# Peptides against a protein of PDB entry 3QIS, part 92

Target 1, 334 residues: chain A of PDB entry 3QIS
Amino acid sequence: PSLELSRREFVFENVKFRQLQKEKFQISNNGQVPCHFSFIPKLNDSQYCKPWLRAEPFEGYLEPNETVDISLDVYVSKDSVTILNSGEDKIEDILVLHLDRGKDYFLTISGNYLPSCFGTSLEALCRMKRPIREVPVTKLIDLEEDSFLEKEKSLLQMVPLDEGASERPLQVPKEIWLLVDHLFKYACHQEDLFQTPGMQEELQQIIDCLDTSIPETIPGSNHSVAEALLIFLEALPEPVICYELYQRCLDSAYDPRICRQVISQLPRCHRNVFRYLMAFLRELLKFSEYNSVNANMIATLFTSLLLRPPPNLMARQTPSDRQRAIQFLLGFLL

## One batch from the design tools (peptide; made by RFdiffusion4, then SolubleMPNN)

Design b2_p14_1_s1 (from b2_p14_1, 5 letters changed)
Fold by OpenDDE base, seed 1:
Structure b2_p14_1_s1 (fold): chain B 334 residues (1-334), chain A 14 residues (1-14)
Amino acid sequence: as target 1 above (334 residues)
Amino acid sequence: MEERRKAFLEEAFA
């Protein structure tokens, strides 16, 4: 069996968080026998491609002289955004198109990623006074490394934050402040807030706006701004309530005093974001007659975002654990 | 609105 490929090199320029890019190529059976093709993992890989890439179709049959179009889709989700923001991963891959009883064909994927405030740590964002796209990539790496070290120091209670450092970090990320302040101003009376999805085009505009500027006003509908806040919280490499405190939150869920003590042990930026969000959500609940938002809905929605199980416990999360997590958050909404 | 915003910010960061 033999294949002819119309293209073998693909470049994906300016890849962004949640923005789908597609490149297409054709494969043709120039042999005399039917053939089966598939994308296969490289020797050291479990998957045929990186998590931000897919081929469609990834396998199939071709009759003699048959041609099929294959789409290479690049999409950076919450699962890939953090490692791309840090530069740990890049928009580079090699695909192996295997022909059954034939040879391998190699496809080269390349491109560039544009960093996002989505998927960046709260610690790093608190240190960024400018939009992330204005920060040199080298400085982003340094900020993430430093933010990790500051988080570890804060968790270990080892060093009082030296109040004397000339560049005090923000109390909360400017992106969170912008999103919440917009919702506070304009969305408290919005019917079905957090229940109606935003528009995908507006979500992309909001993301691009937060990545590139410090706007006076966030573009888009209240629903799109609300969903952008959810996407932001979901994309955090570590949830607002740090993984180290997850079990303690569950254990304390019915003791409001212990719940507050657990929150007090969060790193400063995480604690501030948590308090800021809870204050906003309590304010939103005052307008329940207008926005149809209730404490149980909000607690259920935000618990999955703010109080995520550690990756090693995800597969073991019980309905009881979920209920405790919801109860923990309810103690801050009521 | 501004008074409400001020009160909200005071509550959030108290």
Scores: peptide ipSAE 0.172, ipTM 0.868, DockQ to the pose 0.901
Fold by OpenDDE base, seed 5:
Structure b2_p14_1_s1 (fold): chain B 334 residues (1-334), chain A 14 residues (1-14)
Amino acid sequence: as target 1 above (334 residues)
Amino acid sequence: MEERRKAFLEEAFA
């Protein structure tokens, strides 16, 4: 069997969080026999491509002189955004197109990624006084490393090393402040807030706005701004309630005093974001007659975002654990 | 609005 490929090199320029890019190529059977093609893993890989890449179709049959179009789709989700923001991963891959009883054909994928405040740690964002696109990539790496070390020191109750030369961190990320302050000003009377989806184009504009500027006003509808807040919280590499406190939150769910003590043990930035969000959600609940928002809906929605199970426990989550997690959050909304 | 916003910020960061 033999194939002819119209293209073997693909460049994806300016890849962004949640922005789909597509490149297409053709394969043709220039042989005299039917052939089966498939994308196969490289040696030591479990998958034929990185998590941000997909081929469609990824396998198929071609009759002699048949041609098929293959789409290469690049999409950075919450699962890839953090490692791309840090530069741990890059927009580079090699695909192996295998023919049954034939040759391997190699495709080169390359490009560049533009960092996002989405998928960046709360600790790093509290140190960023400028939009992330103004921060050099080398400095982003330093900020993540420094943020990890400060979190560990905070958890160990170690005396702050003399804050000699580093600017004081923000109390909360400017991105969270901008989103919540907008919703507080303009969305408290918005019917079906957090129940109606935003527009995908407006969501992309909001993300690009927060990555590149400090706006006076967030663009888009109240629904799009509200969904952008949910996407931000979902994309955090560590949830607002740190993974290490997850079980303690479940164990304390019916004791409001212990719940407050657990929250007091969060790193400063996480604790401030939690308190700020709870204050906003309590304010939103005062307008329930206008916005149709209730405590059970809000607790159910935000619990999955703020109080995520650690990766090692995700497969073991019971309905009882989910109910305890919701009850924990309800104690801050009522 | 501004007085309400100030009171909210004071409550959130108290």
Scores: peptide ipSAE 0.212, ipTM 0.877, DockQ to the pose 0.852
Fold by OpenDDE base, seed 4:
Structure b2_p14_1_s1 (fold): chain B 334 residues (1-334), chain A 14 residues (1-14)
Amino acid sequence: as target 1 above (334 residues)
Amino acid sequence: MEERRKAFLEEAFA
């Protein structure tokens, strides 16, 4: 079997979080026999591509002189955003298009990623007084490393962040402040807030706005701003309630005193974000007559974002664990 | 609004 490929080199410029890019190419069976093609893993890889890449179709059958279009889709989800923001991974890959009983064809994927405040740690964002796109990539790496070390120190030592000669971290990320302050100002009376989805175009504008500027007003509908907050919380590499405290939150779910003690043990930025969000959500609940928002809906929605099971426990989460997690959050909303 | 916003911020960071 033999294939002709219309293209073998693909460049994805200015890849952004949640922005789908597509490149297409054709493969043609220029042989005299039918062939089966598939994208295959390299020798040491479990997958044929990196998590932010896919081929569609990734396998198929071609008759002699048949041609098929293949789409290479680049999409940075919450699963890849953090490693791309840190520069640990890059928009580079090699795809192996295999023919059964035939040759391997290599495709080169390249490009550049534009960092996002989405998928960046709360600790790093509290150190960023400017939009992430204004921060040199070298400093982003340093901020991620420093943020890890400061998180560990804050968890281990309960020591106030040394008020030393370094610029004091923000109490909360400016991005969280901007989103919540907008919702507080404009969305408390919004009917079906957090129940109506935002517009995908508006979500992209909000993400780009937060990555590139400090706006006086966030663009888009209240629904899009509300969904952007949910996306932000979902994309955090470490949830607002750190994974280390997850089990303690479940164990304390019916003891409001212990719940508050657990929250007090969060790193300063995580604790501040948690308190700020709870204050906002309690304020939003005062307007339940207007916005149709209730504590059970909010607790259910935000629990999945704020109190995530550690990756090793995610597959083991019971309905009882979910109910305890909801109950934990309800104790801060009521 | 501003007084309410101030009170909210004070509550959030207390």
Scores: peptide ipSAE 0.196, ipTM 0.875, DockQ to the pose 0.898
Fold by OpenDDE base, seed 3:
Structure b2_p14_1_s1 (fold): chain B 334 residues (1-334), chain A 14 residues (1-14)
Amino acid sequence: as target 1 above (334 residues)
Amino acid sequence: MEERRKAFLEEAFA
């Protein structure tokens, strides 16, 4: 069997978080026999491609002289955004198109990623006084390393960082401050807030706006701004309530005094973000007659975002654990 | 609005 490929090199320029890009190519059976094709893993890989890439179709049959279009789709989700923001991963891959009883065909994927404040740690964002797209990529790496070290020092109650010549970090990320301040000003009376989905185009505009500027006003509907806040919280590499405190939150869920003590042990930026969000959500609940928002709905929604189980416990989360997590958050909303 | 915003910020960071 033999294939002819219309293209073997693909460049994905300016890849962004949650923005789908597609490149297409054709494969043709230039042989005399039917053939089966598939994308296969390289020798050391479990998957035929990186998590941000897919081929569609990834396998199929071709009759002699038949042609099929294959789409290469690049999409950076919450699962890939952090490693791309840090530069640990890059928009580079090699795909192996295998022909059954035939030869391998190599496809080269390349491109560049544009960093996002989405999927960046709260610690790093508190050090970023400018939009992330204005920050040199080399400095992003340093900010993440420093952020990890500050988190560890804060959790260990180690010596206060020498307030040396480094500019004081923000109390909360400017991005989350902008989102919440917008919602506080404009969305408290918004019917079905956090219940109605945003528009995908508006979400992209909000993300791009936060990545590139410090706007006076966030573009889009209140629903899109609200969903952008949810996406931001979901995309955090470390949830607002750090994984290390997850079990303690569950254990304290019915003791409001212990719950407050657990929150006091969060890293400064995480604690500030948590308090800021809780204050906003309590304010939003005062307008329940207008916005149809209630404490149970908010607690259920935000618990999955703020109090995520550690990756090792995710598959073992019981309904009781979920209820305790919700109860923990309810103690800050009521 | 501005007074309530100030009070909200004070409550959030107290």
Scores: peptide ipSAE 0.048, ipTM 0.799, DockQ to the pose 0.919

Design b2_p14_1_s2 (from b2_p14_1, 6 letters changed)
Fold by OpenDDE base, seed 2:
Structure b2_p14_1_s2 (fold): chain B 334 residues (1-334), chain A 14 residues (1-14)
Amino acid sequence: as target 1 above (334 residues)
Amino acid sequence: MEERRERFLKEAFE
């Protein structure tokens, strides 16, 4: 069997969080026999491509002189955004198009990723006084490393090392502040807030706006701004309530005093973000007659974002654990 | 919302 490929090199320029890019190529059976093609894992890989890449179709049959178009789709979700933001991963891959009983054909994927404040740690964002796209990638790496060390020091109650001449971190990320302040000012009377979806185009504009600027106003509808906040919280590599405190939150769910003590043990940035969000949500609940928002809906929605089970426990989350998590959050909304 | 995101992720790859 033999294939002819119209293209073997693909470049995805300016890849962004939640922005789909597609590149297409054709394969043709230039042999005399029917063939089966498939994308196959490289040696030691479990998947034929990185999580942000897909081929469609990834397998198929071709008769002699038959052709098929294959799409290479690049999409950075919440699952890939953090490793791309840190530079741990890159928009580079090699695909192996295997021909059954034939040859392997190699496709080169390359490109560049544009960092996002979405999928960046709260600790790193608290150190970023400028939009993430203004921060050199080398400095982003340093900020993430420093963020990890500060989180660890905060959790260990280690003596604050000398406040060297490092600029004081922000109390909360500017991106969260911008989103929440906008919603507080403009969305408290918005009917079906957090229930109606945003527009995808507006969500992309909001993301790009927060990545590139410090706007006076967030673009888009209140629904899009509200959904952008949810996307932001979901994309956090470490949830607002750190994984280390997850079980303690569940155990304390019915004791409001212990709940407050658990929150007091969060790293400073996480604790500040949590308190800021709870203050906003309590304010939003005062307008329930206008926005159709109630405490149970809000607690249910935000619990999945703020109080995520650690990855090792995610598959074991019981309905009881979920209810405890909701009850924990309700104690801050009521 | 999760269902919509999952749908968008599916649609993004369609």
Scores: peptide ipSAE 0.016, ipTM 0.604, DockQ to the pose 0.020; fails the geometry check
Fold by OpenDDE base, seed 5:
Structure b2_p14_1_s2 (fold): chain B 334 residues (1-334), chain A 14 residues (1-14)
Amino acid sequence: as target 1 above (334 residues)
Amino acid sequence: MEERRERFLKEAFE
């Protein structure tokens, strides 16, 4: 068996969070026998490609002189955004196109990633006074490392946060402040807020706006701005309520006093973001006659974003655990 | 909304 490939090198320039890119190529059976092709894992890999890459079709059958189009799709989701933002991973891969009883064909994938404030830690974002696209990649790595060390020191109650450093962190990320302040000013009377989806084009414009500028006004509909806030919270590498407090939140869910004590133990930036969001959501609930938003809907929606189970417990989350998590958040909305 | 994001992600790759 033998294949001819129209292309073997692919370059994906300026890859962004949630922006699909596609490159196509053809494979042709130039042999005299039918053949089966498949993309196969490299040695020591479990998958044929990285999580941000896909081939379609990934396998198939070709008669002699038959040709098929293959799409290589690059998409950075919440699952890949953090490791790409830090430079731990890159837009580089090698695909192995295997021909049954034949040769392996290697495809080279390359490109560049543009970092996003989406998928960046709350700690790092509190240190960023400028849009993330203005920050050198080397400094982004340093900010993530320093932010991790600051969080650990804060949790251990060791060194007082050096309140004397000339560059004090922001109380909340500017990106969260911009989103919530916009919604507070313009969306409290918006019918079906957080129930109606945003427009995908507007969501991309909002993401690009927050990554590249400090806008006076966020572009797009109130629905798109509201959904952008949800995407931001979902893409956080660590949820607003840190993983180490997850079980304590469930255990305290029916005691409002203990719930407040648990929140007081969050790192400063996480605690500030939590309180800021709860203040906004309580304000939004005062306009329920206009926006059709109720406490149970909001608690259900935001609990999955703010109070995520640790990755090792995801498969063990019971309906009772979900109800306790919702009850925990309800105690801050009522 | 989560189902719509997963659907959009799925539709983006389809």
Scores: peptide ipSAE 0.020, ipTM 0.602, DockQ to the pose 0.020
Fold by OpenDDE base, seed 1:
Formats: structure tokens, sequence, C-alpha cells
Structure b2_p14_1_s2 (fold): chain B 334 residues (1-334), chain A 14 residues (1-14)
């Protein structure tokens, strides 16, 4: 069996968070026998491609002289954004198109990723006074490393933030401030806020806007800005409530005093973001007659974003754990 | 909303 491939090299330029890119190629059975093709994992890989890449179809049969179009789809989700932002991963892969009883065909995937404030740590973002696209990639790496070290120091209660460091970090990421300030100014009376989805095009514009500028106003509808906030919180590598405090939040869910103590133990940026969000959400709840937002809906929605189970416990989350998590958040909304 | 994002992710690749 043999295949002819129309293309073997693929370049995905300017890959961005949540922006789908597609490249297509054809494979043709130029042999005289039917063949089965499949994309196969490389040695020691579990998957035939990186998480941000997909081939469609990834397998199939071709009759003699049959041709099939294959789409190579690049999409950076919340699951890939952090590793791409840090430069730990890159828009590079090799796909192995295997022909049953035939040879392997190698496809080269390359490109460049444009960093996003989405999927970047709260600690790093608090150190970024400029849009992330203005920050050199080398400095992004340093900021993430420094952010990790400062988080660890903060958790250990060892070092008062030396007031003498020439550049004080922001109290909250400017991106969160921009999103919440916009919603506070323009969306408190928005009917069905956080219930109506945003427009995908507007979401992309908002992401690009936050990555490249410090806007006076965020583009898009209130629904798109609201959803962008949810996407931002979901994409955080470490949730607003750090994984280390997850179980303590559940255990304290019915004791408001202990809940506040748990929050006080968060790293400064996380604690500030949490308090800022809770203040906004409490304000939003005052306009429930206009926006149809209630505490139970908000608690249910934001709990999954703010209070995520650590990766090792995700598969073990019980309905009781979810209810406790909701109850924990309700204690800050009411 | 999560279901819609999962659906969008699914639809983006389907």
Amino acid sequence: as target 1 above (334 residues)
Amino acid sequence: MEERRERFLKEAFE
C-alpha cells in the first residue's frame, strides 16, 4: 500500500488562546489495494498529537484512487494555554501517519504562539503593569518563576513583602480589574447577566484587547464581558482559591468565621482577587430585580471556577463536596 | 455555561 500526501509541512502562525486554526491536506491511495491509515503515537507518547492539535479524520480506509481530506486543527484551550504561555510547550509537533502494512509518513507541525493573560498565574499578572504582549517572553518565564517562589514564601509566612522592592505588584491583575470594573459600570442592570452566553467573536476581541492593551472600555456586549471573566477564572493555572485550601474550604463551609480565616491564608493576590470578586458579586446581587441574578445561581456558577478540586481529587468529587463548595461561597455572597 | 464551552470545544474540533 502507498499514499500520496498533498502536503507534509504545516505552519500555524500567530496561534492564540481559543482561536481555532485549520490547515487541510489530502491523502490519496495511489496504490492498487485498499489501505487503512491512522495517526499513531510516537514512541513513549500516549497520544498521536499534542493536546492543542487534532487531526480529522485521524483514521480511515481508502480504496484504490480514493482521496480524503484531513483537517489539522490547532486550538489552544484552557488545558494548553498555561504551558504555552510559559514556553514549556510550543506550537511544534510531528504527526505520524501510519499506513497499515505500509510505511509511516511524517507531518511537521510548526508555528508561533502569542501569549495570553488568560491562563497566566495571578501572581505573574500582578507583576505585569503592561499588557502581556508587551512583555518579553524571557521576562514572562522569570515572572512565573518569581511568582512561584513568592507564593511559596507567602504560604510559609516567612517574608513580609519587602516594601523596598522598587516595583510593587498590583493588588489585583489589571485584566480582572478591567473586566470587573466594566461589569460594575455597565452590566449591573443587564438582564440575564452570567446566564446569557457571549458572542465568540466578541470574546476573541476581548481576549485580544486585554492581551495587547489597557483599554478605556472593553469591547463587546455585557454578556461577552461577563463570559470573558468566567473564561479568565476558568483558565487560571491556580484557581482563585488555591488548591491547598480546597479541603479546608469544604470542611469550613458551614462556619462563616472559619471560612473567612481560610480566605485570609490565601496568597495576597489570590486573597485580593477573591475579595474583589465577592464585593462585585454582592453588588450585582443588589440589582437582582434588573439582572435576574440570585445568590444560588452565582454561587453555583462561580464555585466551579473559584474553588476547583485539586487535579488528584477531581475524579473523586462527590455531590456532597460540591454542595459544601457552594455553601462556602454563599457565605461570602449573603 | 460549562456545557456550552465543552460543546464549543467539541464543536471546534468536530
Scores: peptide ipSAE 0.016, ipTM 0.604, DockQ to the pose 0.020
Fold by OpenDDE base, seed 3:
Structure b2_p14_1_s2 (fold): chain B 334 residues (1-334), chain A 14 residues (1-14)
Amino acid sequence: as target 1 above (334 residues)
Amino acid sequence: MEERRERFLKEAFE
């Protein structure tokens, strides 16, 4: 069996968070027998491609002289955004198109990724006074390393490094401030806020706006700005309530004094973001007659974003653990 | 919302 491929090299330029890109090629059975094709893992890989790449179809049959179009789809989700932002991973892969009882065909995937404030740590973002697209990639790596060290020092209550030599971090990421300030100013009376989904085009505009500028106003509907905040919180590599405090939050869920003590132990940026979000959400709840938002809905929605189980416990989360997590957050909304 | 994000991710790759 044999195949002819219309193309073997694919370049995905300017790949962005949540922006789908597609490249298509044709495969033709130029042999005399029916062929089965499939994308197969390389020797040391569990998957035929990286998590941000997909082939469609990934397998199929071709009669003699039959042709099929294959789409190579690049999509950076929350699962790949952090490693792409840091430059740990890149828009590069090799696909192996296997022909049953035939040869392998290699496809080269290349391109460039444009960093996003989505999927970047709160610590790094508090050190970014400019939009992430204005920050040199080399500096992004340094900011993540510095952010890790400062998080550890903050958790250990170590004396802050000499305040004199490094620019003081922001109290909260400018991106969070922009999103929440917009919602506070314009969305408190918005009916079905956080219940109505945003528009995908508007979400992309909001992401691009936050990655490239410090706007006076965020583009899009209040629903799109609200959803962008949820996407931002979901994409955080470390949730607003750090994984280290997850169990203590559950254990304290019915003691409001202990809950406040647990929050006081968060790294400075995480603690500030948590307090800022809780202040906003309490303000939003005052307008429940207009926005149809209630404390139970908000607690349920934001708990999954702010108080995520550690990866090792994710598969073991009980309904009781979820209810305790919701109760923990309710103690800050009421 | 979760279902819609999963659906969007699914639709993004379909």
Scores: peptide ipSAE 0.017, ipTM 0.620, DockQ to the pose 0.020

